# Peptides against a protein of PDB entry 3C2G, part 65

Target 1, 209 residues: chain A of PDB entry 3C2G
Amino acid sequence: IRTFDLLGLLLHDSDAIDGFVRSDGVGAITTVVQYPNNDLIRAGCKLLLQVSDAKALAKTPLENILPFLLRLIEIHPDDEVIYSGTGFLSNVVAHKQHVKDIAIRSNAIFLLHTIISKYPRLDELTDAPKRNRVCEIICNCLRTLNNFLMMWIPTPNGETKTAGPNEKQQVCKFIEIDILKKLMSCLSCEGMDTPGLLELRSTILRSFI

## One batch from the design tools (peptide; made by RFdiffusion4, then SolubleMPNN)

Design b2_p16_4_s2 (from b2_p16_4, 10 letters changed)
Fold by OpenDDE base, seed 1:
Structure b2_p16_4_s2 (fold): chain B 209 residues (1-209), chain A 16 residues (1-16)
Amino acid sequence: as target 1 above (209 residues)
Amino acid sequence: FEAQLERARQAGLDAA
């Protein structure tokens, strides 16, 4: 744990982060967090989040790493792990089609819905830190979903990828009233990525037109 | 929880 904290302090510049990632740092962390120690898992996932926007991730094989992390955030009870894991996912799929494909094959769309669904309504959370953390998790999930949905929006050339029937069915679950209420609640939270949430809303609407 | 974590690990290996 202290080693991850120290490493996190040292990885404060982009060159150091890229160096760590090129040295299979993500794989090393994912190996360590396979021990059933919640403190270790929390520290490791936080470190993953810290390096999740590294340019070097574009060249990192994620075929064995990403499915594991998806299953970890599916089952882990700690909101800090879920926050870090969903943050990692949202960043790592950005601008990387091959990573999006790995995530989708690993049932990521359904997982995002599952994560959002397990949390109570934000108006039922009286503890501001808890409410804010839950909102951040939901925003991470929704940002990730937006990155997936954008693949199926026609380009100016009229070209588009086609979502499979399973993906379409999974996407349909995000127009459920409970999910929409949570989306709207996130828009009312201070400091949230409101432009990103509005973009997602637009993307969802376009996906059903 | 350990069994769940092992299933998560196995999911990564199966995807490789």
Scores: peptide ipSAE 0.027, ipTM 0.685, DockQ to the pose 0.030
Fold by OpenDDE base, seed 2:
Structure b2_p16_4_s2 (fold): chain B 209 residues (1-209), chain A 16 residues (1-16)
Amino acid sequence: as target 1 above (209 residues)
Amino acid sequence: FEAQLERARQAGLDAA
């Protein structure tokens, strides 16, 4: 725990973060969070989130890391772990086709739906810190989904990947009224990436409706 | 919980 806290303090700029990632820092954290200690898992996932936008991640093999993290956030009860894990996922898949492919093969689309579905409506949460954290989790999931959907939008050059039938079916779950209501509720939360959520809405409408 | 975490770990190993 102390080590992760110290690392979090030291990794305050992009160059330091890239250096840590190039030294297999993500693999090291992932190894440590495999111990059944909630404080350690929380601290490790927080550190993962802190390095999740590192440029060096484009060259980091994530084949063993990403599936583990997906399973962790599927089962872990702590919202702080879920927040950090979904945040990591959303950032790490951004602009990285190969990472998106790993995530999708690891059932990430369905997992995102599961995570969003398990939380109550934001208006049912009276505790503001809890409500904000849940909103952030949902937004992380939706941002990740947007990153996936963007793969299947035709480019001006006419080249696009096609979503498989299973992927399409899983994506269609996000147009359920409950999910859409949660998306809209997130738009009302203070400090949320409203433009990003609106982009997702547009992407869903263009790609699958 | 420990068993679940072990399954998660194994999922990472199997995917590598």
Scores: peptide ipSAE 0.025, ipTM 0.673, DockQ to the pose 0.030
Fold by OpenDDE base, seed 3:
Structure b2_p16_4_s2 (fold): chain B 209 residues (1-209), chain A 16 residues (1-16)
Amino acid sequence: as target 1 above (209 residues)
Amino acid sequence: FEAQLERARQAGLDAA
């Protein structure tokens, strides 16, 4: 645990982060978080989030890492782990088609829906820190979904991929009234990526569903 | 919980 804390303190610089990632730092963290210790898992996932926007990730094999992380955030009860994991996912799939493909094959779309559905309505949460954390998790999920949906929207400049029938079915679950209400409620939370949420709303309207 | 983590680990290995 102290080692992860120290690593977190040292990774303030983008160059240091890239150096860590190039040295298979993500693989090292994912190895450590397989140990059944919740404090260690929490610290490791937080560190993953800290390095999740590193340029060096574009050259990192994620075929083994991403499916493991998806299963971890599916089963782990700690909101801090879910926050860090969904944050990592949203960042790592951004601008990386091959990573999106790995995530989708690993049932990420359905998992995102499951995570959003797990949490109560934000208006039922009176504790502001808890409400904000839940909102952040939902936003991470929705941002990830937006990154997937954008693959299937026709662009004037060429042919886009078509979603498979299973993917279409899974995406259709996000137009459920409860999911849409949670999306709208996130727009009212302080410190949220409002432009990103508005983009998702637009993307849903333009999507194949 | 250990069994769940092992399944998660195995899912990563199977995806390789």
Scores: peptide ipSAE 0.032, ipTM 0.682, DockQ to the pose 0.030
Fold by OpenDDE base, seed 4:
Structure b2_p16_4_s2 (fold): chain B 209 residues (1-209), chain A 16 residues (1-16)
Amino acid sequence: as target 1 above (209 residues)
Amino acid sequence: FEAQLERARQAGLDAA
């Protein structure tokens, strides 16, 4: 635990973060958080979030790491772990087709829906810190979804993949009224990535119309 | 906007 805290303090610049990632730091964290210690898991996932935008991740093999993380955030009850894990996921899939493919093969789309579905509506949460954390988790999930959907939207200069039938079915779950209401509720939260959520809204509309 | 969402929802249901 102390080691992760110390590492988090030291990883304050992009070069240090890239150095850590190039040294298989992500693999090291994921190995340590396999132990059944919630404090360790929380600290490790927070550190993952801190390095999730590292350029070096583009060259890091994530075939074993990402499925493990997805399993962790599927089952772990701690919102802080879910926040960090979904944040890591949303950042690591950005602009990385191979990582998106790994995530999708590991049932990430369905998992995102599951995570969003398990939380109550934001207006039902009276505790502001809890409400904000839940909003951030939902936003992380939706941002990840946006990154997936963008693969299937034709661009003038890009080859687009076609979503498989299972992927299409899983994506369709995000147009459920309860999910849409949660999306809209996130738009009203202060400090949220409103432009990103609006982009997702546009992406959803383009995907279904 | 709500009307757009409903149209998208309906399109998704029709495609499923």
Scores: peptide ipSAE 0.000, ipTM 0.321, DockQ to the pose 0.026

Design b2_p16_4_s3 (from b2_p16_4, 8 letters changed)
Fold by OpenDDE base, seed 4:
Structure b2_p16_4_s3 (fold): chain B 209 residues (1-209), chain A 16 residues (1-16)
Amino acid sequence: as target 1 above (209 residues)
Amino acid sequence: MEARLEAARQAGLEAA
């Protein structure tokens, strides 16, 4: 735990973060968080989030790391773990087709829906810190979904893939009224990526029209 | 547009 906290204090600049990632720092964290200690898991996932936008991740094999992290998020009820893990996921899949493919094969789409579905409506949360954390989790999930959907929308210069029948079925769950209400509620939260959420709304509409 | 979204929603619910 203390080691992760110290690493988090040292990894504030992009060069240090890239150095850590090049030294298989992500693999090291995922190895350590296999120990069944909630505080250790929280600290490790927080550190993963801190390095999740590193340029060096483009050269890091994630074939073993992503399935493990997805499973960790699936089985762990901790909001801080879910926040950090979904944040990591949303960043690593951005603009990385190979990483998107690994996540999708690892049942990420269904997991994202499950995560969003398990939380109450934001207006039912009276505790502001809890409400904000839940909003951030939902936003992370939806941002990840947006990155997946963009693969299947024709772009002038992009590779268009065809979603499989299972992926299409799982994506259709995100237009459930309860999910859409949660998306809209996130748009009303202060400090959220409103442009990103609006982009997602547009992407969802384009995916089903 | 609305009809297609509803059809997709219904298909998602039936497949779940």
Scores: peptide ipSAE 0.009, ipTM 0.388, DockQ to the pose 0.022
Fold by OpenDDE base, seed 3:
Structure b2_p16_4_s3 (fold): chain B 209 residues (1-209), chain A 16 residues (1-16)
Amino acid sequence: as target 1 above (209 residues)
Amino acid sequence: MEARLEAARQAGLEAA
């Protein structure tokens, strides 16, 4: 735990972060979080989030890391682990088709729906810190979904990947009224990525209407 | 950097 805290303090600049990632820092964290210690898992996932937008990750194989992380956030009820894990996922799939494919094959779409569905409506949360954290988790999930949906929108040149039948069925669950209400409620949260949520709304409309 | 990272990894494993 102290080691991850110290590493977090040292990783303030992009060069240090890239150096850590090039030295298989992500693999090292993944090894450490396999131990059944909740504080260690929290600290490790937080550190993963801190390095999740590193340029060096483009050269890091994620075939074993992503399925493990997805399983971790599936079984762990901790909001901090879920926040960090979904944040990591949203960042690593951004602009990386290969990583999107790994995530989808690892049942990420279904997992994202499950995560959003388990949380109450934001208007039912009276504690502001809890409400904000839940909103951030939902936003991470929805941002990840947006990145997936964008693959299946026809380009002006007519080239598009087609979603498989199972993927289509899983994606259709995100137009449920409960999910749409949660999307709209996130737009009212202070400090949220409003442009990103509006982009998702537009993407949903283009995908389903 | 690599040696420092390995030391940090080892310290993390010992704390687990």
Scores: peptide ipSAE 0.013, ipTM 0.495, DockQ to the pose 0.031
Fold by OpenDDE base, seed 5:
Structure b2_p16_4_s3 (fold): chain B 209 residues (1-209), chain A 16 residues (1-16)
Amino acid sequence: as target 1 above (209 residues)
Amino acid sequence: MEARLEAARQAGLEAA
């Protein structure tokens, strides 16, 4: 645990983060968090989030790492693990088609829906820190979804990937009234990525209407 | 637009 905290303190600039990632730091973290210790898992996932936007990740094979992380956040009830894990997922799929493909074949779309469905409506949460954390988790999930949906929107050149029938069905779950209400509730939270949520709303409309 | 949205919503509910 202290080792991850120390590593987090040392990773204070982009060059240090890239150096860590190039040295298979992500693989090292995922190996360590396989040990059944909740504090270790929290610390490891937090560190993953801290390095999740590193440029060096473009050269890191995530075929084994990403399915493991997805399984971890699927089974772990801890909001901090879910926050860090969904944040990591959101960042690593951004602008990386091969990573999106790994996530999708690893059942990420269904998992994102499951996570959002797990949490109550934000208006039912009276504790501000808890409400904000839940909002952040939902935003991470929705940002990831946006990145997936954008793959299936036709480009001006008419080229588009086609979602498989299972993916289409899973995506359709996100236009359930409960999910849409949670999306709208996130727009009212302070400090949230409002532009990103508005982009998702636009993407949903373009995908289904 | 509305008909496609409703069809998608219904498909999502049936899959849940």
Scores: peptide ipSAE 0.007, ipTM 0.395, DockQ to the pose 0.022
Fold by OpenDDE base, seed 2:
Structure b2_p16_4_s3 (fold): chain B 209 residues (1-209), chain A 16 residues (1-16)
Amino acid sequence: as target 1 above (209 residues)
Amino acid sequence: MEARLEAARQAGLEAA
């Protein structure tokens, strides 16, 4: 735990973060979070989030790391772990087609839906810190979904991937009324990425209309 | 537009 905290303090600039990632820092964290210690898992996932936008990750193989993290998020009922993990996921899939493919093959779409579905509506949460954390989690999930959906939107150049039937079915779950209500609830939260959520709304409309 | 969205919503509900 102290090591991850110290590393988090040292990784305050992009060069240090890139250096850590190039030294297989992500692999090291994922090895440590395999131990059944909640505080260690929280600290490790938080550190993963801190390095998740590093340029060096483009050269890091995520074939083993990403499925492991997705499984960790699936089985660990901890908002801090889920927040950090979904944040990591949303950042690493951004503008990286091969990472999106790994995530999708690892059942990420279904997992994101499951995560959003398990949380109550934000208006039912009276504790402001809890409500904000849940909102952030949902936003991370929805941002990730947006990045997936964008792959299947026809570009003017005609080159688009087609979603498989299972992927389409899983994506369709995100236009369920309960999911849409949660999306709208997130739009009402102060300090959230409202532009990103509005972009998702636009992407959904373009994908299904 | 609305019909396609509703069809997709229904497909999502059936898959849940």
Scores: peptide ipSAE 0.007, ipTM 0.392, DockQ to the pose 0.022

Design b2_p16_4_s4 (from b2_p16_4, 10 letters changed)
Fold by OpenDDE base, seed 5:
Structure b2_p16_4_s4 (fold): chain B 209 residues (1-209), chain A 16 residues (1-16)
Amino acid sequence: as target 1 above (209 residues)
Amino acid sequence: SEAALQRAREAGLRAA
């Protein structure tokens, strides 16, 4: 645990973060968090989040790492782990097609829906820190979804990938009234990525209308 | 559950 804290302090600039990632730092963290210790898992996932926007990740094979992380955030009860894991996911899929493909074939779309569905409506949460954390998790999930959906929207030149039938069915679950209400509730949270949520709303409309 | 989490960890180890 202290080792992860120390690493977090050392990774204070982009060059250090890239160096860590190039040295298979993500794989190292993933190996360590296999140990059944919740404090270690929390610290490791937090460190993953801290390095998740590194440029070097574009060259990092995530075929074994990402499916494990998806299973972890599917079942782990700690919101801090879910926050860090969904944050990592949202960042690594951004502008990286091969990572999107790994996530999708690993059932990420369904998982995102599952995560959003397990949390209560934000208006039912009276504790502000808890409400904000839940909102951040939902936002991470929705940002990830946006990155997936953008693959299937035609470009000006008419080229586009086509979602498979299973993916289309899973995406359709996000237009459930409960999910839409949670999306709208996130727009009212202070400090949230409002532009990103509005972009997702636009993307959903373009995908279904 | 802890049992389900343990299975997830084991699956990760097998995949690595």
Scores: peptide ipSAE 0.019, ipTM 0.583, DockQ to the pose 0.028
Fold by OpenDDE base, seed 2:
Parts: structure tokens; sequence; C-alpha cells
Structure b2_p16_4_s4 (fold): chain B 209 residues (1-209), chain A 16 residues (1-16)
């Protein structure tokens, strides 16, 4: 834990972060978080989030790392782990087609829906720190979904993939009324990426009309 | 035992 804290303090510049990633730092963290220690898992996932926007990740194979992280998020009932994990996911899939494919094959779409579905509506949460954390988690999930949906929107000058039938079915779950209400509740939260959520709304509309 | 070894590994990771 102290090692991860120290690493978190040292990784404040992009070069240090890239150096850590190039030295298989992500693999090292994923090895450590395999131990059943909640504090260690939290610290490791937080560190993953901190390096999740590193340029060096574009050259890092995530075929084993990403499925493991998705499984960890699925089975670990910890808001901090889920926050960090969904944050990591949202960042690594951004503008990286091969990573999106790995995530989708690893049942990420269904997992995102499950995560959003398990949390109560934000208006039912009276504790502000808890409410904010839940909002951030939902936003991470929705941002990730937006990145997936963008693959299947036809562009005038580009070839687009078509979603498979299972993927389409899983995506359709996000237009359920409860999911839409949670999306709208996130738009009302202060400090959230409102432009990003509005982009998702637009993407959803374009995907289903 | 394997369980004792695992606990020792976990304790080492907590100390680090």
Amino acid sequence: as target 1 above (209 residues)
Amino acid sequence: SEAALQRAREAGLRAA
C-alpha cells in the first residue's frame, strides 16, 4: 500500500507515467491486486486510473489485463475499486479500436449496464460524498459506452463496423427508462463532464434513429 | 500450509 502511495506521489508528470507504463507497471499492479486485500486492491486500482491516460498504453498489450480488471469490477463490491476501474476502462478505450474490441469481447457492455443498474438514483442518496462517487462511476460507464457506440455510427468518409446482434441487444438496455433517468441525474451533478454526457445523449439518438 | 503462505504474502504486501 505504501509503495502504491509513493508511486502515486511520483507519477505527476507525463514522462514519469510513460516510463512506468513502458516498464510494465500496469502488469505489476495487476499482479498485486490479485491478492485478496481490499486496501491493496483499492490502491492498485487508483494507481491504474492515474496512469490510464498515458501515451505508452497505446503500445501496451491489454489482452490479459483488461479482462481481469473487468472481472475484478464485476465481483468486488467496492465503490472506490469500481470508480477507479471504470475510469481506467473509459480512458484506455478512448480512440483505441483494438482496446474497445477486447473490452466488448470481455462482456464490458453488459457489465456497464449492471454497474449502473445496481446503484440507486442519485436523488435517493443523502450523503454528498457517496452521491458524488456514484455519479462519477455512472459517468465513467456512460463515457465508455459512448466510445463503443461511436464505432457503429456511419461517417460519410469512413468505414464503420456493425454491431453484432448480442452487442445490439446489450446496447438497447441503455435506453431503458431507469438508465435514462440515471443519465439525466448525472447531468444535474455539479462538477461532472456535462458536455460528455450530452455527447452520449446525441450518440444514443444517432445510434437508434 | 498454503493458506499460511498466502497470509504471509499478503502481510508482506501490506508492509510494502
Scores: peptide ipSAE 0.008, ipTM 0.475, DockQ to the pose 0.020
Fold by OpenDDE base, seed 3:
Structure b2_p16_4_s4 (fold): chain B 209 residues (1-209), chain A 16 residues (1-16)
Amino acid sequence: as target 1 above (209 residues)
Amino acid sequence: SEAALQRAREAGLRAA
């Protein structure tokens, strides 16, 4: 824990973050979070989130790391772990087709739906810090979904990947009224990525209409 | 589930 705190202080510099990632820092964190200690898991996932936008991650193999993290955030009850894990996922799939493919093969679309579905409506949460954290988790999930959907939208040049039948079925779950209401409710939360949510709304419309 | 989490950890260790 102290080591992660120290690393967190040092990793405000982009070159330091890249150096850490190039030295297999992501693999090292993943090893640490294998231990049954919730404090270590929380600290490790937070550190993963901090390095999740590093340029050096483009050269880091995630074939073994990503499926494990998906299983972790599927099972772990701590919202801080879910927040960090979904944040990491959303950042690493951005602009990286190979990582998107790994996530999709690892049932990420279904998992995102499961995570969003397990939380109550934001209007039912009276505690502001809890409500904001839940909103951030939902936003991370929806941003990840947006990155997946963008692969299947026809480009002006006519080059488009087609979603498989299973992926299409899983994506259809996100047009359920409950999911759409949660999307809309996130737009009212302070400090949320409103442009990103509006982009997703547009992406959904283009995907289904 | 603690048992499910343990299985996930074991799978991660084998993959590392």
Scores: peptide ipSAE 0.019, ipTM 0.575, DockQ to the pose 0.027
Fold by OpenDDE base, seed 4:
Structure b2_p16_4_s4 (fold): chain B 209 residues (1-209), chain A 16 residues (1-16)
Amino acid sequence: as target 1 above (209 residues)
Amino acid sequence: SEAALQRAREAGLRAA
């Protein structure tokens, strides 16, 4: 725990973060968080979030790391772990096709729906810190979904892939009224990526047209 | 987003 805290204090510089990632720092964290200690898991996932936008991640093999993280955020009850894990996921899949493919094969789309579904409506949460954390988790999930959907939308200069039938079925779950209400509620939260959420809304609509 | 990461980094610093 103290080691992760120390690393978190030191890894505020982009070059330091890239150096850590190049030295298989992400693999090291994921190895350590396999120990059944919630404080360690929380600290490790927080550190993962801190390095999740590193340029060096584009060259890091995530075939073993990402499925493990997905399983962790599927089963772990701690919102802080879910926040960090979904934040990591949303960043590593951005503009990285191979990572998107790994995530999708590891049932990420369904998992995102499951995570969003387990939380109450934001207007039912009276505790502001809790409400904000839940909103951030939902936003992380939706941003990840947007990154997946963008692969299947024709672009003038982009390779358009076709979603498989299972992926399409899983995506359809996000147009459920409860999910849409949660998406809209996130738009009202201060400090959220409103442009990103609006982009997602547009992407979802285009995916069903 | 980069902004969310920055806030997370800042929150980490405040919690340490």
Scores: peptide ipSAE 0.016, ipTM 0.554, DockQ to the pose 0.077

Design b2_p16_5_s1 (from b2_p16_5, 8 letters changed)
Fold by OpenDDE base, seed 5:
Structure b2_p16_5_s1 (fold): chain B 209 residues (1-209), chain A 16 residues (1-16)
Amino acid sequence: as target 1 above (209 residues)
Amino acid sequence: TERLEKLKEQRRKEIL
């Protein structure tokens, strides 16, 4: 715990973050969060979120790391762990095709749906901090979904990958009325990435036309 | 992986 907090205080510099990632820091954190201690898991996942935009992650093999983290956020009850884990996932899949492929093979699309589905409607949450955290988690999931869907949209000059039949079926679950209501509720939350959510809405429409 | 399965099993026991 204190070591991760100390690292979080030292990792304000992008070169320090990149140096940590180049030194297999993500693998080290992933090893530590296998210990069944919720405080350690929370601190480790928070540190993963802090380094999730590092340039060195483009060269880091995530084949063993990412499936483990997906299974952690599938089962963990703590919203702080889910927030950090979904935030990490969203950042590492951004513009990285090989990471998207690892996530999809690890059933990430279905997991994102499961995470969104387990939370109540935002209008049923009276506690503002809890409501905001749930909104952030849903937003992280939806941003990750957008990153996946963008691979399958035809571009004028690109070989577009086609989604498999299983991936298409999993994507179709995101047009359920409950999921759509949660997306719309996130658009009304202050401090959310409203442009990113509007992009997702556009991406969904383009994926179903 | 083994430690994660232990965490899953512990949670299954808490739900049951």
Scores: peptide ipSAE 0.012, ipTM 0.497, DockQ to the pose 0.021
Fold by OpenDDE base, seed 3:
Structure b2_p16_5_s1 (fold): chain B 209 residues (1-209), chain A 16 residues (1-16)
Amino acid sequence: as target 1 above (209 residues)
Amino acid sequence: TERLEKLKEQRRKEIL
């Protein structure tokens, strides 16, 4: 815990973050969060989120990291772990096709659907901090989904990957009325990534119409 | 975030 807090205080600049990532800092975090301590897991996942946009992650193999993180957020009901983990996922999949492929093979699409589905409607959440955190989690999940869907949209000048039958079936769950209502609720939240959610709405329409 | 938006904008321009 204190070590991750200290690392979080040291990793305020992009060069320090890149240095940490080049030194296998992501692997070190994932090793430490294997211990069954909730505060340690929270702190480690938060640190993962803090380094998730590092340029050095473009050279880091994520084949072992992503499946582990996805399993961690699957088994932990903790909103802070889920927030940090889905935030990490959304950032790392944005940059690399290979990372998207690892995430999809690791059942990320289904997991993201499960995460969104487990939360109540935002209008049922009276606690503002809880409501905001849930909205952020849903936005992280939906942003990740957008990055996946964008792989399968035909470009005028490029070979598009076709979604496999399984991926297509998993993605079809995101057009469920409950998920669409949650997307619309997130669009109504102040301070949210409204442009990203609007992009997802456009991507959904282009993928399913 | 800014680099992500630039990459998204570049991809949007490649799709248009």
Scores: peptide ipSAE 0.008, ipTM 0.479, DockQ to the pose 0.092
Fold by OpenDDE base, seed 1:
Structure b2_p16_5_s1 (fold): chain B 209 residues (1-209), chain A 16 residues (1-16)
Amino acid sequence: as target 1 above (209 residues)
Amino acid sequence: TERLEKLKEQRRKEIL
């Protein structure tokens, strides 16, 4: 716990973050968070989020790390773990097509739908810290979905991946009225990534209309 | 987060 907090305080520059990632720091965190200690899991996932934009992650194999993290956020109903894990996922899938393919094969689309679906409507949350955290989680999930949908939009150069039938069925769940209402509720929250949510809205319209 | 948003915005401009 204190070691991860200390690492989070030391990793303020991009070179230190890249050095940590090149030294298999992500693998080290994923090993430590296998222990059944909630505070350790929270601290480790927070550190993963802090290094999730590192340039060195583009050279790091994520074939074992991503499935593990997806399973961790599936089995832990902890908002801090889910926030950090979905934030990490959102960041790493933005960098590489291969990372998107690993996430999709690891059932990320369905998991993200499940995460959004389990939370109440933001208008039912009276506690402002809880409401903000739930909104951040939903935004991380939806931003990750946007990065997946963008793979299947035809580019002007005619290079497009076709979504498989299973991927298409999983993505169709995000146009359910409950999910769309949660997207709209997040757009009404102050201090949120409104540009990212508006982009997803545009991407959904281009993918399904 | 800010650095990542800049990279996302750059990719948005390459696809549009």
Scores: peptide ipSAE 0.016, ipTM 0.530, DockQ to the pose 0.192
Fold by OpenDDE base, seed 4:
Structure b2_p16_5_s1 (fold): chain B 209 residues (1-209), chain A 16 residues (1-16)
Amino acid sequence: as target 1 above (209 residues)
Amino acid sequence: TERLEKLKEQRRKEIL
């Protein structure tokens, strides 16, 4: 716990973060969060989120790390762990095709749906901090989904990958009325990326037309 | 924190 808090205080600049990632810092965190200590898991996942935008992650093998993190955020009850883990996932899949492929093979699309589905509607949450955290988790899931869907949208200048039949079926679950209502509720949350959520809505619609 | 705001803004740019 204190070690991750100290590391979080030291990793404020891009060079320190990149140095940590190049030294297998992500692998070190994932080793430590295997211990059944919720405070340690929370601190480790928060540190993962803090380094998730590092340029050095493009050269880091995530084949073992990403499936482990996906399993952790599937089963862990703490919203802070889910927030950090979904935030990490969203950032590492951005513009990294090989990482998207690892996530998809590790059933990430289904997991994103499961995470969104387990939370109540935002209008049922009276506690503002809890409501905001749930909204951020849903937004992280939906941003990750957008990054996957964008691979399968034809661009004028390139061969696009075709989504497999299983991926298409998993994506179809996001047009459920409950999921769409949660997306719309996130658009009404203060401090959320409304333009990005509107783009996702457009991407979803284009993926089904 | 300023770093978390930069991460939010970076995620915004990665979606646009």
Scores: peptide ipSAE 0.019, ipTM 0.606, DockQ to the pose 0.336

